# Peptides against a protein of PDB entry 2N1D, part 144

Target 1, 169 residues: chain A of PDB entry 2N1D
Amino acid sequence: EVKVKIPEELKPWLVDDWDLITRQKQLFYLPAKKNVDSILEDYANYKKSRGNTDNKEYAVNEVVAGIKEYFNVMLGTQLLYKFERPQYAEILADHPDAPMSQVYGAPHLLRLFVRIGAMLAYTPLDEKSLALLLNYLHDFLKYLAKNSATLFSASDYEVAPPEYHRKAV

## One batch from the design tools (peptide; made by RFdiffusion4, then SolubleMPNN)

Design b1_p26_8_s4 (from b1_p26_8, 11 letters changed)
Fold by OpenDDE base, seed 5:
Structure b1_p26_8_s4 (fold): chain B 169 residues (1-169), chain A 26 residues (1-26)
Amino acid sequence: as target 1 above (169 residues)
Amino acid sequence: DEEEELEKRFEEAVAQLERDAEEILA
C-alpha cells in the first residue's frame, strides 16, 4: 500500500472543495481558467528557473508527464464527487477527444493526490524508483501549497442551476 | 481542537470521494 501525504496547508482547501460541491451544490467553472496542463507547465518552468541541471530538468519533465497521464486516466472514474457527474458527461459530449488536463484545474488536480497512492501500489516499480517518484510528488504538492492563494479560490465555483439539480441524482 | 476537526473533515472528504468513485466503477 502506498499513501501520499497531503501538506497541512492544502487540507483546508480539500475540505472547502468538498463542501462547495457536496453541501453547497456548486460546480467548478469549466473549462478552467487555469487548467492542469498550465499548472504543470508552470511547475516545470519554476523548477527550471531554480537552476536545475539537465538531468534534473529531464526528471521533472518525466514526472509532469506522469502526473498528466494519471490525471487524464483517473479524472472521470476516480476524482469526481457524484454531484459532478452530469457536468463531466456534458464535457465528454462536447469535447470527446480532449484530455481532461486541458479542461479541469487545480482543485481536481489536488484530488488526484489523495487517490494516486492506490494506483501506484499496482505499478511495477522497484523500491528505489517508487521512493524517487514519491519525493517528486511531494515536491509538487509543496509547490501547490506555496501557490495555493492563486490556485484555489471559491470564486472559481458557481451555484448549479435548477436544471442541473434535476440531472444530478 | 481546530486541527483535529480539520483532520476529521479532511478524512470525510476523502472517504466521500472514494465512495463516489466506487459507484462509477460498479
Scores: peptide ipSAE 0.714, ipTM 0.948, DockQ to the pose 0.849
Fold by OpenDDE base, seed 1:
Structure b1_p26_8_s4 (fold): chain B 169 residues (1-169), chain A 26 residues (1-26)
Amino acid sequence: as target 1 above (169 residues)
Amino acid sequence: DEEEELEKRFEEAVAQLERDAEEILA
């Protein structure tokens, strides 16, 4: 199985995210003030500003597009804690045609990288292509770590109302 | 130590997410 290593700087955020949702019964505020699309766009622009060649820019754009696609496919079934299911159902009802990358933010994007490895294991890639992809994924995670102070905050969560608890079970 | 405890809690968070996903697919 392919396993994507999470930077040590980001592990505390995943733990806090887990604690806020599952133990403190809070919800990430939706729609996100900074959604996944925006984060990926910032990363792409960051990489382009580093003086990349045309081939390098092409690769970055493809990686960004791939991350977005996997996120949108996996969010509802792979990236939510049980307590978040009613919130997701409400989002789908209110925004049926919106991709989840326009609704959700950094915490859920980070969750993707602890789950994407299993999906990549079933993708037909040669060793060289897989190594290159993993390098870009780790590069993106390093970017998230560098910007963690602005991307992750407990203030982006709020206590779920009493009515919500009855729905969540 | 603190690093070991963080890793333990991290693995618990990942495991819970995996269990919750499996519940949907079951």
Scores: peptide ipSAE 0.712, ipTM 0.948, DockQ to the pose 0.849
Fold by OpenDDE base, seed 2:
Structure b1_p26_8_s4 (fold): chain B 169 residues (1-169), chain A 26 residues (1-26)
Amino acid sequence: as target 1 above (169 residues)
Amino acid sequence: DEEEELEKRFEEAVAQLERDAEEILA
């Protein structure tokens, strides 16, 4: 099984995110002020500014595209707590053609990395390719950690209204 | 130990997410 290690700096946030949703019954404000697409774009630009070769730039773009794809595929079924399901249903109804990477933000993107490992285990990648991919995923996580102060905030959550509670556990 | 408690809560968060996902897929 492939396991993606979460930086220690980000674990507290994942716990806070979990607590805000499941215990405090709050919801992340949607659409996100800074969505997944924007975060990934910033990362790609950040890597480009570091003087990477063409090959490295290509690899970064492929990784970004891959992360986006995985996120969009996995968000609805793999990355939501039960309490968030009614919100997701509303988003789908209001924006049926919008990729979730344009709606959701950093907290849900971070959740991807605690779940993506199992998915990668089923990918037909050779050892070298898998190692390279994992390196980039870890690199991206380090980027998230470095920018955590601007990407993760409890102020991006709000208390769900009473009528919402009737729809969710 | 704060670090141990953090790790415990982290694992609980991950486990909850996994359980909730499995419920959808069932």
Scores: peptide ipSAE 0.713, ipTM 0.948, DockQ to the pose 0.847
Fold by OpenDDE base, seed 3:
Structure b1_p26_8_s4 (fold): chain B 169 residues (1-169), chain A 26 residues (1-26)
Amino acid sequence: as target 1 above (169 residues)
Amino acid sequence: DEEEELEKRFEEAVAQLERDAEEILA
């Protein structure tokens, strides 16, 4: 099994996110003010500004594309707490053709990295390729940690209305 | 201590997410 290490600085947020949703019965406001697409774009631009070569820039773009793809595939089935399922159903109804990376934001993106390891374990990657991918994923997580003050906020959540509670178990 | 408690709660959060995912896929 492949395990992606979450930076210690981001663990408190994952706990707060978990508490806000599962115990306080709040929901992340959707569509996100800053969606996954924009976060990944900012990361790519950040890496470009660091003076990377053309080849390194290409590699970053490929990593960004990969993260986006994984997120869009995994969001609905692997990255939601049970309480969030009705919200997701509403999103699908309202935005049937939109990728979830354009709807969801930083908290759900962070959840990807606690779940992606299991999928990577069954990916036919050689040892060198896997190591390279993991390095990029950890680099991205470091970026999230560096920008955590602007990316993660409890103010992006709100108490679910009574009608929502009737739909959620 | 606080660090140990944080790690414990982090693991609980991860475990809950995993359980919820397994439920929807079952």
Scores: peptide ipSAE 0.712, ipTM 0.948, DockQ to the pose 0.849

## One batch from the design tools (peptide; made by RFdiffusion4, then SolubleMPNN)

Design b1_p27_1_s1 (from b1_p27_1, 7 letters changed)
Fold by OpenDDE base, seed 2:
Structure b1_p27_1_s1 (fold): chain B 169 residues (1-169), chain A 27 residues (1-27)
Amino acid sequence: as target 1 above (169 residues)
Amino acid sequence: SALEKIFAEVDKNSPLLEKQIEEAVAE
């Protein structure tokens, strides 16, 4: 019963991302040119530059940390399409100690916000804390929407080679 | 194996991801 609304500007991208992977059999290029860590850092700096108070800065940092944590926990099991499994396995083998927020980028981060609502519904947060969190999550999504031209592009995907298709079954 | 367990979870959750994307877009 926790609803995280996706900005209208980003809804078409969710469809395009799905189409690129599941129908066109493409893969997002990894490691991402701009990973989740850098996106979150840019957001935090953006908020800081707008003259937030110390309390506001602290809240932003906590939200950034929370988003990063949820992403790293959920990416492998919750945010991938079946076709992306071999790619993830390769990443784990090549970067066993790297958090996925340092590998994946904006498209997978956006998928998090499609799934995070259900997770937050069972989080032991009081009503005020949950409302505050949701406000920041929506604020972050607005930031993604404002920067969507640089964060989301079909050119970041590439056609998977034939040998990949065989192990993706 | 650990990887097999992850893949099993993806098999279970990938359809749910698609469903929730459809719902998010249709909202």
Scores: peptide ipSAE 0.587, ipTM 0.939, DockQ to the pose 0.808
Fold by OpenDDE base, seed 5:
Structure b1_p27_1_s1 (fold): chain B 169 residues (1-169), chain A 27 residues (1-27)
Amino acid sequence: as target 1 above (169 residues)
Amino acid sequence: SALEKIFAEVDKNSPLLEKQIEEAVAE
């Protein structure tokens, strides 16, 4: 099994995110003020500023592209709670051609890393490539943890209106 | 419809998401 470990700093947020949506019946504000594309771009720039070589920069860009692709493929069917279904439908109607990485933000991106390990188990990667990928994924998660105070906030959620509750049945 | 198919997948995968979050937190 491919295992992706979540940093201790981000574990409480996974719980809070779950609680806000499933128990408090709130929704993450969409479109996100800081979307997944922006977060990934900031990470890539951060790595560049740390003195990466051209080859390392290229590798980071490939990892960013991969994370983005996985997110866009998995968001709608695998990264949502049931309560979020009507919101996703509204997003598809309002932004039919937009990738979800341009709409959703950090909380949903973090959910990806809870699920991505199982998905990678079915990807035909050699042992060396898989190890390298996992190193980058953990590096990215460390980046999210370092910036968690600005990326994760309950103030980015809002109480769903009564009209939404009727749709979410 | 395509949307109904997506909703069906969410119904299937949402419990798995919750389970895997619990596992990730406990890790």
Scores: peptide ipSAE 0.586, ipTM 0.939, DockQ to the pose 0.808
Fold by OpenDDE base, seed 4:
Structure b1_p27_1_s1 (fold): chain B 169 residues (1-169), chain A 27 residues (1-27)
Amino acid sequence: as target 1 above (169 residues)
Amino acid sequence: SALEKIFAEVDKNSPLLEKQIEEAVAE
């Protein structure tokens, strides 16, 4: 089985995110102040600034593109809690042509890495390719951990209004 | 509708998401 390890620094945030949504009945403010596209762009630029070879930079861009694609495919059906369904419906109505990577932010992106491992297990990748991909995913997670203070904040959530609760039941 | 299908998938996958988060945190 393919296992994607979550950095220790990000584990508390997964719990806090879960608690804010499912128990405290809050919602992540959308559209995100810093969306997934911008986070991935910052990562790519960060890797570029590290003095990597052209080939390594190309590989990073491909990984970024892959993460973005997986996120956009999985967000609506795989990465939401039940309480978030009405919010997603509103986003689809208001932004029908926008990829979700331009709407959602770091918390939902982090959820992707909890689910992506099982999906990668069914990919027709050879062992070396899979290992390389996993290395990049772990490297990206390390980047998120390093920048967690600016990417993850409970202040980005807000209490859902009463009319929302009626729709969420 | 398409939205109903999405909501049905969320109903199916939300518990799995919670389970896998729990497992990831416990690791």
Scores: peptide ipSAE 0.592, ipTM 0.940, DockQ to the pose 0.819
Fold by OpenDDE base, seed 1:
Structure b1_p27_1_s1 (fold): chain B 169 residues (1-169), chain A 27 residues (1-27)
Amino acid sequence: as target 1 above (169 residues)
Amino acid sequence: SALEKIFAEVDKNSPLLEKQIEEAVAE
């Protein structure tokens, strides 16, 4: 078992995100004003500004690349609620070759960390490498928590139109 | 179709996502 702890500051947002989509029938506005690529880039730059050595910088870049890859692979099949299916179909039609990390934003990225633990349990990583990876993942989550006021907002959601409801059933 | 396969996966995994969110919030 691989456990990824969610910071207390972000737990209420997971609930709000779920409520906005599943109960209030809203959608996160796409393409995101601040996409996953930009969030990861900001994190990497933040870590570099803290005086990391070349080796530590390399490790941060690898972690960022890994998070991006996992997100892009998992978004469509693992990180969506049923109500979001038609929206995803529209995104695929309009942006067939774009990675989802350039379309989606912080809420869907946070969902990744709820699911990623199970995926990591099947990766062939030694104990030391896994521990290091988990430390970086938790460090990134702390970064999201620190910047939660600018990354997570209900104003980024909008009520789905009536024609969308017909597609979502 | 490929899209239908994706939707089928979402149907399968969406309840699991909700469950894991509940667990993550409750711990």
Scores: peptide ipSAE 0.585, ipTM 0.939, DockQ to the pose 0.802

Design b1_p27_1_s2 (from b1_p27_1, 7 letters changed)
Fold by OpenDDE base, seed 1:
Formats: structure tokens, C-alpha cells, sequence
Structure b1_p27_1_s2 (fold): chain B 169 residues (1-169), chain A 27 residues (1-27)
């Protein structure tokens, strides 16, 4: 397994997110006000504004594309708690052709980085390429930590209605 | 349903998300 360390600033949020969903029986409001696509776009623009060369811009774009791809593949099956599955089913029924990166937001994106290390273990990368990728992933996580006040908020969750509880778990 | 079958397979064969988060927070 590839080691992806979560910044200390974001660890409390992972716990809060878990608590909101599993113990308080709340749901993240969907579609997200700020979806994964927009977060990744903001990151790419942020990196561009820092004076990157053409080569560096290309690398950032590749990383962003990769994160988006992993997110869209993994969201439904690996990044949801059981309580969130009925909500996901509703999203699929209402928006069958929409990528999940356009529906979900920062909390679910952060969950990706808890699992992405295991997925990268199946990717045939040499040591140098893997090290470079890890550097970008950690850089992105630092970006999330820097903007955590605007990206992660309990106010983006709401109590699930009684009818929802019948469908869940 | 197809989705239920997928989730069944996930529950049986994949580590639980909450357990992975616990490990990630503790490291």
C-alpha cells in the first residue's frame, strides 16, 4: 500500500464528517454548492497563478484529471457510508449521466485520500514517478487544509427525514 | 437490485471506510 498522509488540520474533519453521517444521521446536501470539479479547477488555477512553467502546468492538469477520474470511479462503492447509499441511489436515478464529481463536494473528496493509497498500489509506476505523484497529492491536500474553513462545514449537512431512515441500513 | 448486489460485494470484500479513517487519523 502507498502511504498518503492526511494533514493534521483535516483529521478532525474526517471525524466530524463520520459523526454527522453515522451517529447524527445527517446527509450532505446534494448537489454540492461547490462540487469536486470546481474544487479541482480552483486548485489548478491556484497553481497556475504561482508562476508555474508550461511543464508544471501540464503536470498539475494531469494530477487534477487523475484525481477526478479516481473520484468518479470510487465514490459510489468506496467513499460512502451505508447510511448514504439511498441518497446515492436517488442521485443515480435522477442524474444517470452526471459524473459524481459534479454532484458531490469536499467532504467526499477528502475521503478519497483515505483510500487512494491502496488503489495506487495497483498502478505500475516506477519509484520516481510514484514519488512525484505523491508530492502532488500531498500538495493538493495542503491546499484543502489551507481552504478548509470554506470547504468543510457542518452547515452543509441536514438531518435526514424519517422516510429516509426506512431506506437506510 | 444490481446496486444492492454491488454493495453486498463491497461489504464482504472491502475494508470499511470508517476503519480506514480511524487508521488515517491515528497515524
Amino acid sequence: as target 1 above (169 residues)
Amino acid sequence: SELEEIFRQVDENEPKLEELIEKAVAE
Scores: peptide ipSAE 0.458, ipTM 0.891, DockQ to the pose 0.541
Fold by OpenDDE base, seed 2:
Structure b1_p27_1_s2 (fold): chain B 169 residues (1-169), chain A 27 residues (1-27)
Amino acid sequence: as target 1 above (169 residues)
Amino acid sequence: SELEEIFRQVDENEPKLEELIEKAVAE
């Protein structure tokens, strides 16, 4: 399988995110103060400002577009815990035409990277292209790690109200 | 409905998500 390694700095957050939602019955505040689109845009601008633009097949903008697409496709069915279902339904009702990358934030984006490896294993990419893509994905994860203090915080979660619990079961 | 189908898939995929998170943390 294609392995996407999570930076050590972000591993504890995967656990904390899981704990906050599944055990503490909290919800990530939506719409996110810093949504996936914004995070990806900041990354792209960060790379551009460093003069790291190239004409490779998986240039920064293409990688960003790919991450966004995968996120939007997978969020609803593969990146949510059961407890988050009613919240997702409310988002769909309130924002029917908005991609989820404009609603959700860093924690859900990070969940993508524990799933994306399996998806990449079935992509029709040659070994060289896949390696290049993986390098960019790891570079992006490194960016998330560098900015983890602002992107990942338990204060972005809140206890779900009692009426929500009835809908979640 | 479409939403019900999404919810079904969420229920089906949550254990796998948790498994993959556990694996990612352990590596």
Scores: peptide ipSAE 0.547, ipTM 0.934, DockQ to the pose 0.754
Fold by OpenDDE base, seed 3:
Structure b1_p27_1_s2 (fold): chain B 169 residues (1-169), chain A 27 residues (1-27)
Amino acid sequence: as target 1 above (169 residues)
Amino acid sequence: SELEEIFRQVDENEPKLEELIEKAVAE
């Protein structure tokens, strides 16, 4: 499979995120204060501010669009722990037409990169294009790591109420 | 529900997210 390496700085967060939800039975507060769309927009603007050429700017925009699309397609079935499924069902009921990139935030976006490698393995990209894409993905992950203090916080989670526990696995 | 059925199929056919996290952290 295609390997997407998670920065060392973000590995502890993946564990903490898992622990908060699976062990501590907490839920990420939705809708996110800073959603995936906003994070991707900030990244794109960050890249633009660094004096990139028009072509590089275009490439960044394409990567951002791709990440957003993958996230929206994969969130419900690929990026949720079982405990989060009732919450997801509520989101779908309340916001049936909203893309999940407008609802969820950084923790779930990071989970995408745990799954995306396997998805890319089945994408008909030539070796050169795939390598370029992987470079951008790693660049984005590096951006997340640099901004991890503001993007990842246990304070964005809350204890699920007793009523929720009855609906959860 | 249809959504629950989809999740059932995913659970049967896809690796658990927890397992993938464990691998990602270990690598």
Scores: peptide ipSAE 0.463, ipTM 0.893, DockQ to the pose 0.525
Fold by OpenDDE base, seed 5:
Formats: sequence, structure tokens, C-alpha cells
Structure b1_p27_1_s2 (fold): chain B 169 residues (1-169), chain A 27 residues (1-27)
Amino acid sequence: as target 1 above (169 residues)
Amino acid sequence: SELEEIFRQVDENEPKLEELIEKAVAE
């Protein structure tokens, strides 16, 4: 089994996100103030500013592209709680051609990383490539942790209106 | 419909998502 460890700083957010949605019946404000695309772009730029070699920069870009692709593929079917279904439907109706990485933000991106390990287990990667990928994934998670104060906030959620509750049951 | 299929999968996958979150937090 491929293990992707979540930084300790981000573990509470997984719980809070779950609580806000499933128990408090709130919704993450969409479209996100800072979407997944921008988060990944900031990460890539951050890595670039560190003086990486051309090869390392290329690798970062590939990892970013991979994360984005996984997110866009998995968001609708694997990263949502049932309560979020009507919101997702509304997003699809309003933005039918937009990738979800341009709509959703950090909390949903973080949810990806609790699922991505199992997905990687079925990916035909050699040991060296897998190790490298895992290193970058953990590096990215560390980046999220370092920037958690700006990326994760309960103020990004709002109480769903009564009419939404009727749709979500 | 496609949306109905997505919703079905969401319903099916939510327990797994919660389980994986629980495991991730417990790591």
C-alpha cells in the first residue's frame, strides 16, 4: 500500500472540513477565492524561486499537472460528501466546461490526498519514479501546511440556505 | 443521467472518504 502521510498541521482541517459540511451543514464558498489551479501555480513558482535546476523545475511541473488531473477526475465522484451534491450540480450547470480545479479550493484539494495513495498503488510506476513522486507529494503537502493560515479558514464556509437542504436530502 | 450516476458514486464513496480521513488523522 502506498502511504501518503498528512502533515499534523493539516489533520485538524480534514476533521473541521468534515464537520462543517456533514454536521453543521455548511458549504465551501464556490467558486473558491483561491482555486486549486492557483494553489498549484503558487507552489510551482515557490519551487522555482528556490533555484531549482531545469530538471527539477520540469519535475515540479509534471507533479503539479498530475495533481491537477487527479483532482479534476476524482472531485465529483470521490471527494464530495453527499451534502455537497446539489452545489456540485449547480457548478456543473453554471460552468459546464470548467475544470473543477478552477472552481474548488484547498479543502477539497486536501481531501484528494487521503485518496491518492490508493490510486497510486494501481499506477504502473517503477520504484524510483514512485519514490520521487511521493517525495513531491509530501513536499506539496508540507507547502500546504506552511501556508495553511491563508489556505484554510472556516470563514470560507457558509450556512446552506433552507432551500438547499431540501435538495440535499 | 450522468449527474445521477455521479450522485450515486458520491453516496457510495462518502463512507470510504470518511474512513480514509479517519485513518489519515490517526496516522
Scores: peptide ipSAE 0.548, ipTM 0.934, DockQ to the pose 0.775

Design b1_p27_1_s3 (from b1_p27_1, 8 letters changed)
Fold by OpenDDE base, seed 1:
Structure b1_p27_1_s3 (fold): chain B 169 residues (1-169), chain A 27 residues (1-27)
Amino acid sequence: as target 1 above (169 residues)
Amino acid sequence: SELEEIFKQVDENEPKLEELIKKAVAE
C-alpha cells in the first residue's frame, strides 16, 4: 500500500465528519454548495497562478483529472457510511447522469485520500513517477488544509428527518 | 440490482473506511 499522509489540520475533521454521520445521524447537504469539481478547479487555478511552466501546468491538470476520476469511481461503494446509503440512492434517482464530483463536496473528497493509497498500489508507475504523484497529492492536501475554514463546516450538515431513519436501517 | 450491489459494498467497506480513518488520525 502507498501511504498518503493527512495534514494535521485535517485529522480532526475526519473525526468530526465520522461523528456527524455515524453517531449524530446527520447528513451532508446535497448537492454540495461547493462540489468536488469546483474545489479541484480552484486548486488548478491556484497552481497556475504561481507562475508554473507548461510542463507543470500539464502535471497539475493530470493530477486533478486523476483525483476526479478516482473520486467518481470510488464514492458510491467505498467512501460512504451505511447511514448515507438512502441519500446516495436519492441522488442517483434525481441525477442519474451527473458524476458524483458534481454532487458531493470536501468532506467526501477528504475521505478519498484515506482510501486512495491502496488504489495507487495497483498503478503501473515507476518509483520516480509515483514519488512525483505523491508530492502533488500531498500538495493538494496542503491546499485543502489551507482552505479548511471554508471547505469544512458542521453547518453543512443537517439532522436527518425521521422518515430517513427507517430507510437507513 | 445495481443499487443493492452498491449497498452491499458500502456495508462491507464501511468498517475498512473507519479503520483507515483511525489509522490516518493516529499517524
Scores: peptide ipSAE 0.528, ipTM 0.931, DockQ to the pose 0.728
Fold by OpenDDE base, seed 3:
Structure b1_p27_1_s3 (fold): chain B 169 residues (1-169), chain A 27 residues (1-27)
Amino acid sequence: as target 1 above (169 residues)
Amino acid sequence: SELEEIFKQVDENEPKLEELIKKAVAE
């Protein structure tokens, strides 16, 4: 098993996100004010601003592209709670051509990292490549933790209306 | 439909997601 460690600063948020959706029956406001694409772009620009070499910048861009791809593939089937299904259906109807990385935000992106380890275990990467990838993933998670005050907020959630509850059985 | 299949997978995967979150927090 490939282990991806979640920063201590973000662990409480995973619990709060779970509670807001599954127990408090709230929904993350969509489309996100700051979507996954923008978060990844900010990270890439942050790394670039630190004076990295062109090759190192290229590696960061590849990692960003990979995270985006994994998110878009996994969001619908693996990163949602049952209560979020009607909302997802509405998003698909209203934005049929938009990748989910342009719709969803930081909370759902963080959920990816509790799932991605198992997926990486089946990738044909050698030990050195896998270690490098894991280092970048952890680096990105540290970035999320450093910016958690602006990326994660309960105010981005809303109480689902009664008509939604009827659809979310 | 494809959407219903996705919903089915969500139902099947939610317990695993919750389990993985629990593990991630505990580690």
Scores: peptide ipSAE 0.523, ipTM 0.930, DockQ to the pose 0.725
Fold by OpenDDE base, seed 4:
Parts: sequence; C-alpha cells; structure tokens
Structure b1_p27_1_s3 (fold): chain B 169 residues (1-169), chain A 27 residues (1-27)
Amino acid sequence: as target 1 above (169 residues)
Amino acid sequence: SELEEIFKQVDENEPKLEELIKKAVAE
C-alpha cells in the first residue's frame, strides 16, 4: 500500500472531527467560512512566496489541482459519515452546480488524506513519480499542521436540530 | 436515484473511513 503519514498535530483533530459528528451529532457549518478551494490557493501562494522556481510552481499547481479533483470526486461517497447525508443532500439541492471544494472546508479535506493512499496504490505511476507526489502531499499536510489553529475549530460545528435527526435515520 | 446511490455508498464506506482514521492516528 501507499502510506500517507498524518502529522502528529493533526491526528487529534481527526478524532475530534469524528467525535463531533458521530457521537455528539453535530454538523460542520456549511458553506465553510474557508472552503477547500481557498485553502489550496493559500498553500499554492505560500509555496510561491518561498521563492520556488517556475518549474516548482508548476508542480505545486498541478498537485493542488489534483487534490481538488480527488476531493470533489470522493467527498459525497467516501468522505462523509452517515449522519452527514441529509446535509449533503441539502447542499446538492441548493448548490447543484457548485463543486464541493467550494462548499466544504478543512475537516473534510483532512479526511481525504486518510483515503488517498489506497487510491494512489492503484494509479499507473512509476516509483519516482509516486515518491514525488507523496512528498508534495506530505508537504501540504505539514502546511495544514502549521495553520491548524485557524483551519480546525470545534466552533465551526453546530448541534443538529431535532428535525435533522429524524432525517438522519 | 443518484442521491440514493450516494447514500448507499456512504453507508458502505463509513466503516472503512473510521477504520482508516483509526489506523492513521495509530501510525
């Protein structure tokens, strides 16, 4: 398998996110105040500001585009807990043409990285290309860890109302 | 419907998601 290591700083958040949704029956507020698109854009700009060459900038942009695409493909079917299904249905009804990277935020983006390793294992990438991609993914995760205080907060979640519980059967 | 199919997949994939989170945290 292809292993994508989660930074130690973000491991507690994966647990807290899981707990907030599945045990405390809360929902992440949507649309996110800072969506996946903006997070990825900030990362790309961050890398650019560090004095990367044109080639490195191109590579970062491709990685960002790839992460965005994977997120948009996987969010609905692979990155949600069952309790989040009615919320997702409402988002689809209200924003049928919007990619989910414009609606969801950091917590759901982080969930992608616990799943992406298995997907990469079946991609037709040579060892060198895969290693390079993994380096970028880990670099992005480090960026999330550095900015975790602003990206991950329990205050972005809210208690689901009783009528929601009836729909989330 | 498309939504029903998505919900079905969510139900099927949630245990795997939880498993992978547990694994990722333990590593």
Scores: peptide ipSAE 0.529, ipTM 0.932, DockQ to the pose 0.754
Fold by OpenDDE base, seed 2:
Structure b1_p27_1_s3 (fold): chain B 169 residues (1-169), chain A 27 residues (1-27)
Amino acid sequence: as target 1 above (169 residues)
Amino acid sequence: SELEEIFKQVDENEPKLEELIKKAVAE
């Protein structure tokens, strides 16, 4: 397993997100007011504005593209709680051609990073390349932590209506 | 259906997701 450490500032949010969905039976409001695409774009622009030199193998844009791709592949089957299934189905019906990175937001993106480590362990990367990628991933997580006040809020969730509960069996 | 298959996978993967979150928090 490749270890991707979650910043201390974001650990409580993972718990709160879990609690809001699974115990309080709330749903994250979709489409997100700030979707994954936007978050990644802001990160990329932030890095570029600082004049950082991109690595040949893992430029910022490549890392962003990779995160986006993994998110879009994994969201539906690996990053949702059971209670979120009907909501996902509704999104697919209403937005059949939209990638999930344009629909979901920071909380679901953060869930990716608790899963991505195991997948990276099977990626054919040499140790140097993997270390570089991990540095970028941790840098991105640090960015999320820095902006956590605007990206993570319980006010972005709402109690699911009774009719939703019947579908979420 | 395809959607039913996705739902099946969600059910199977949720426990693992919760486990990994617990590990990440306790780390």
Scores: peptide ipSAE 0.531, ipTM 0.932, DockQ to the pose 0.768

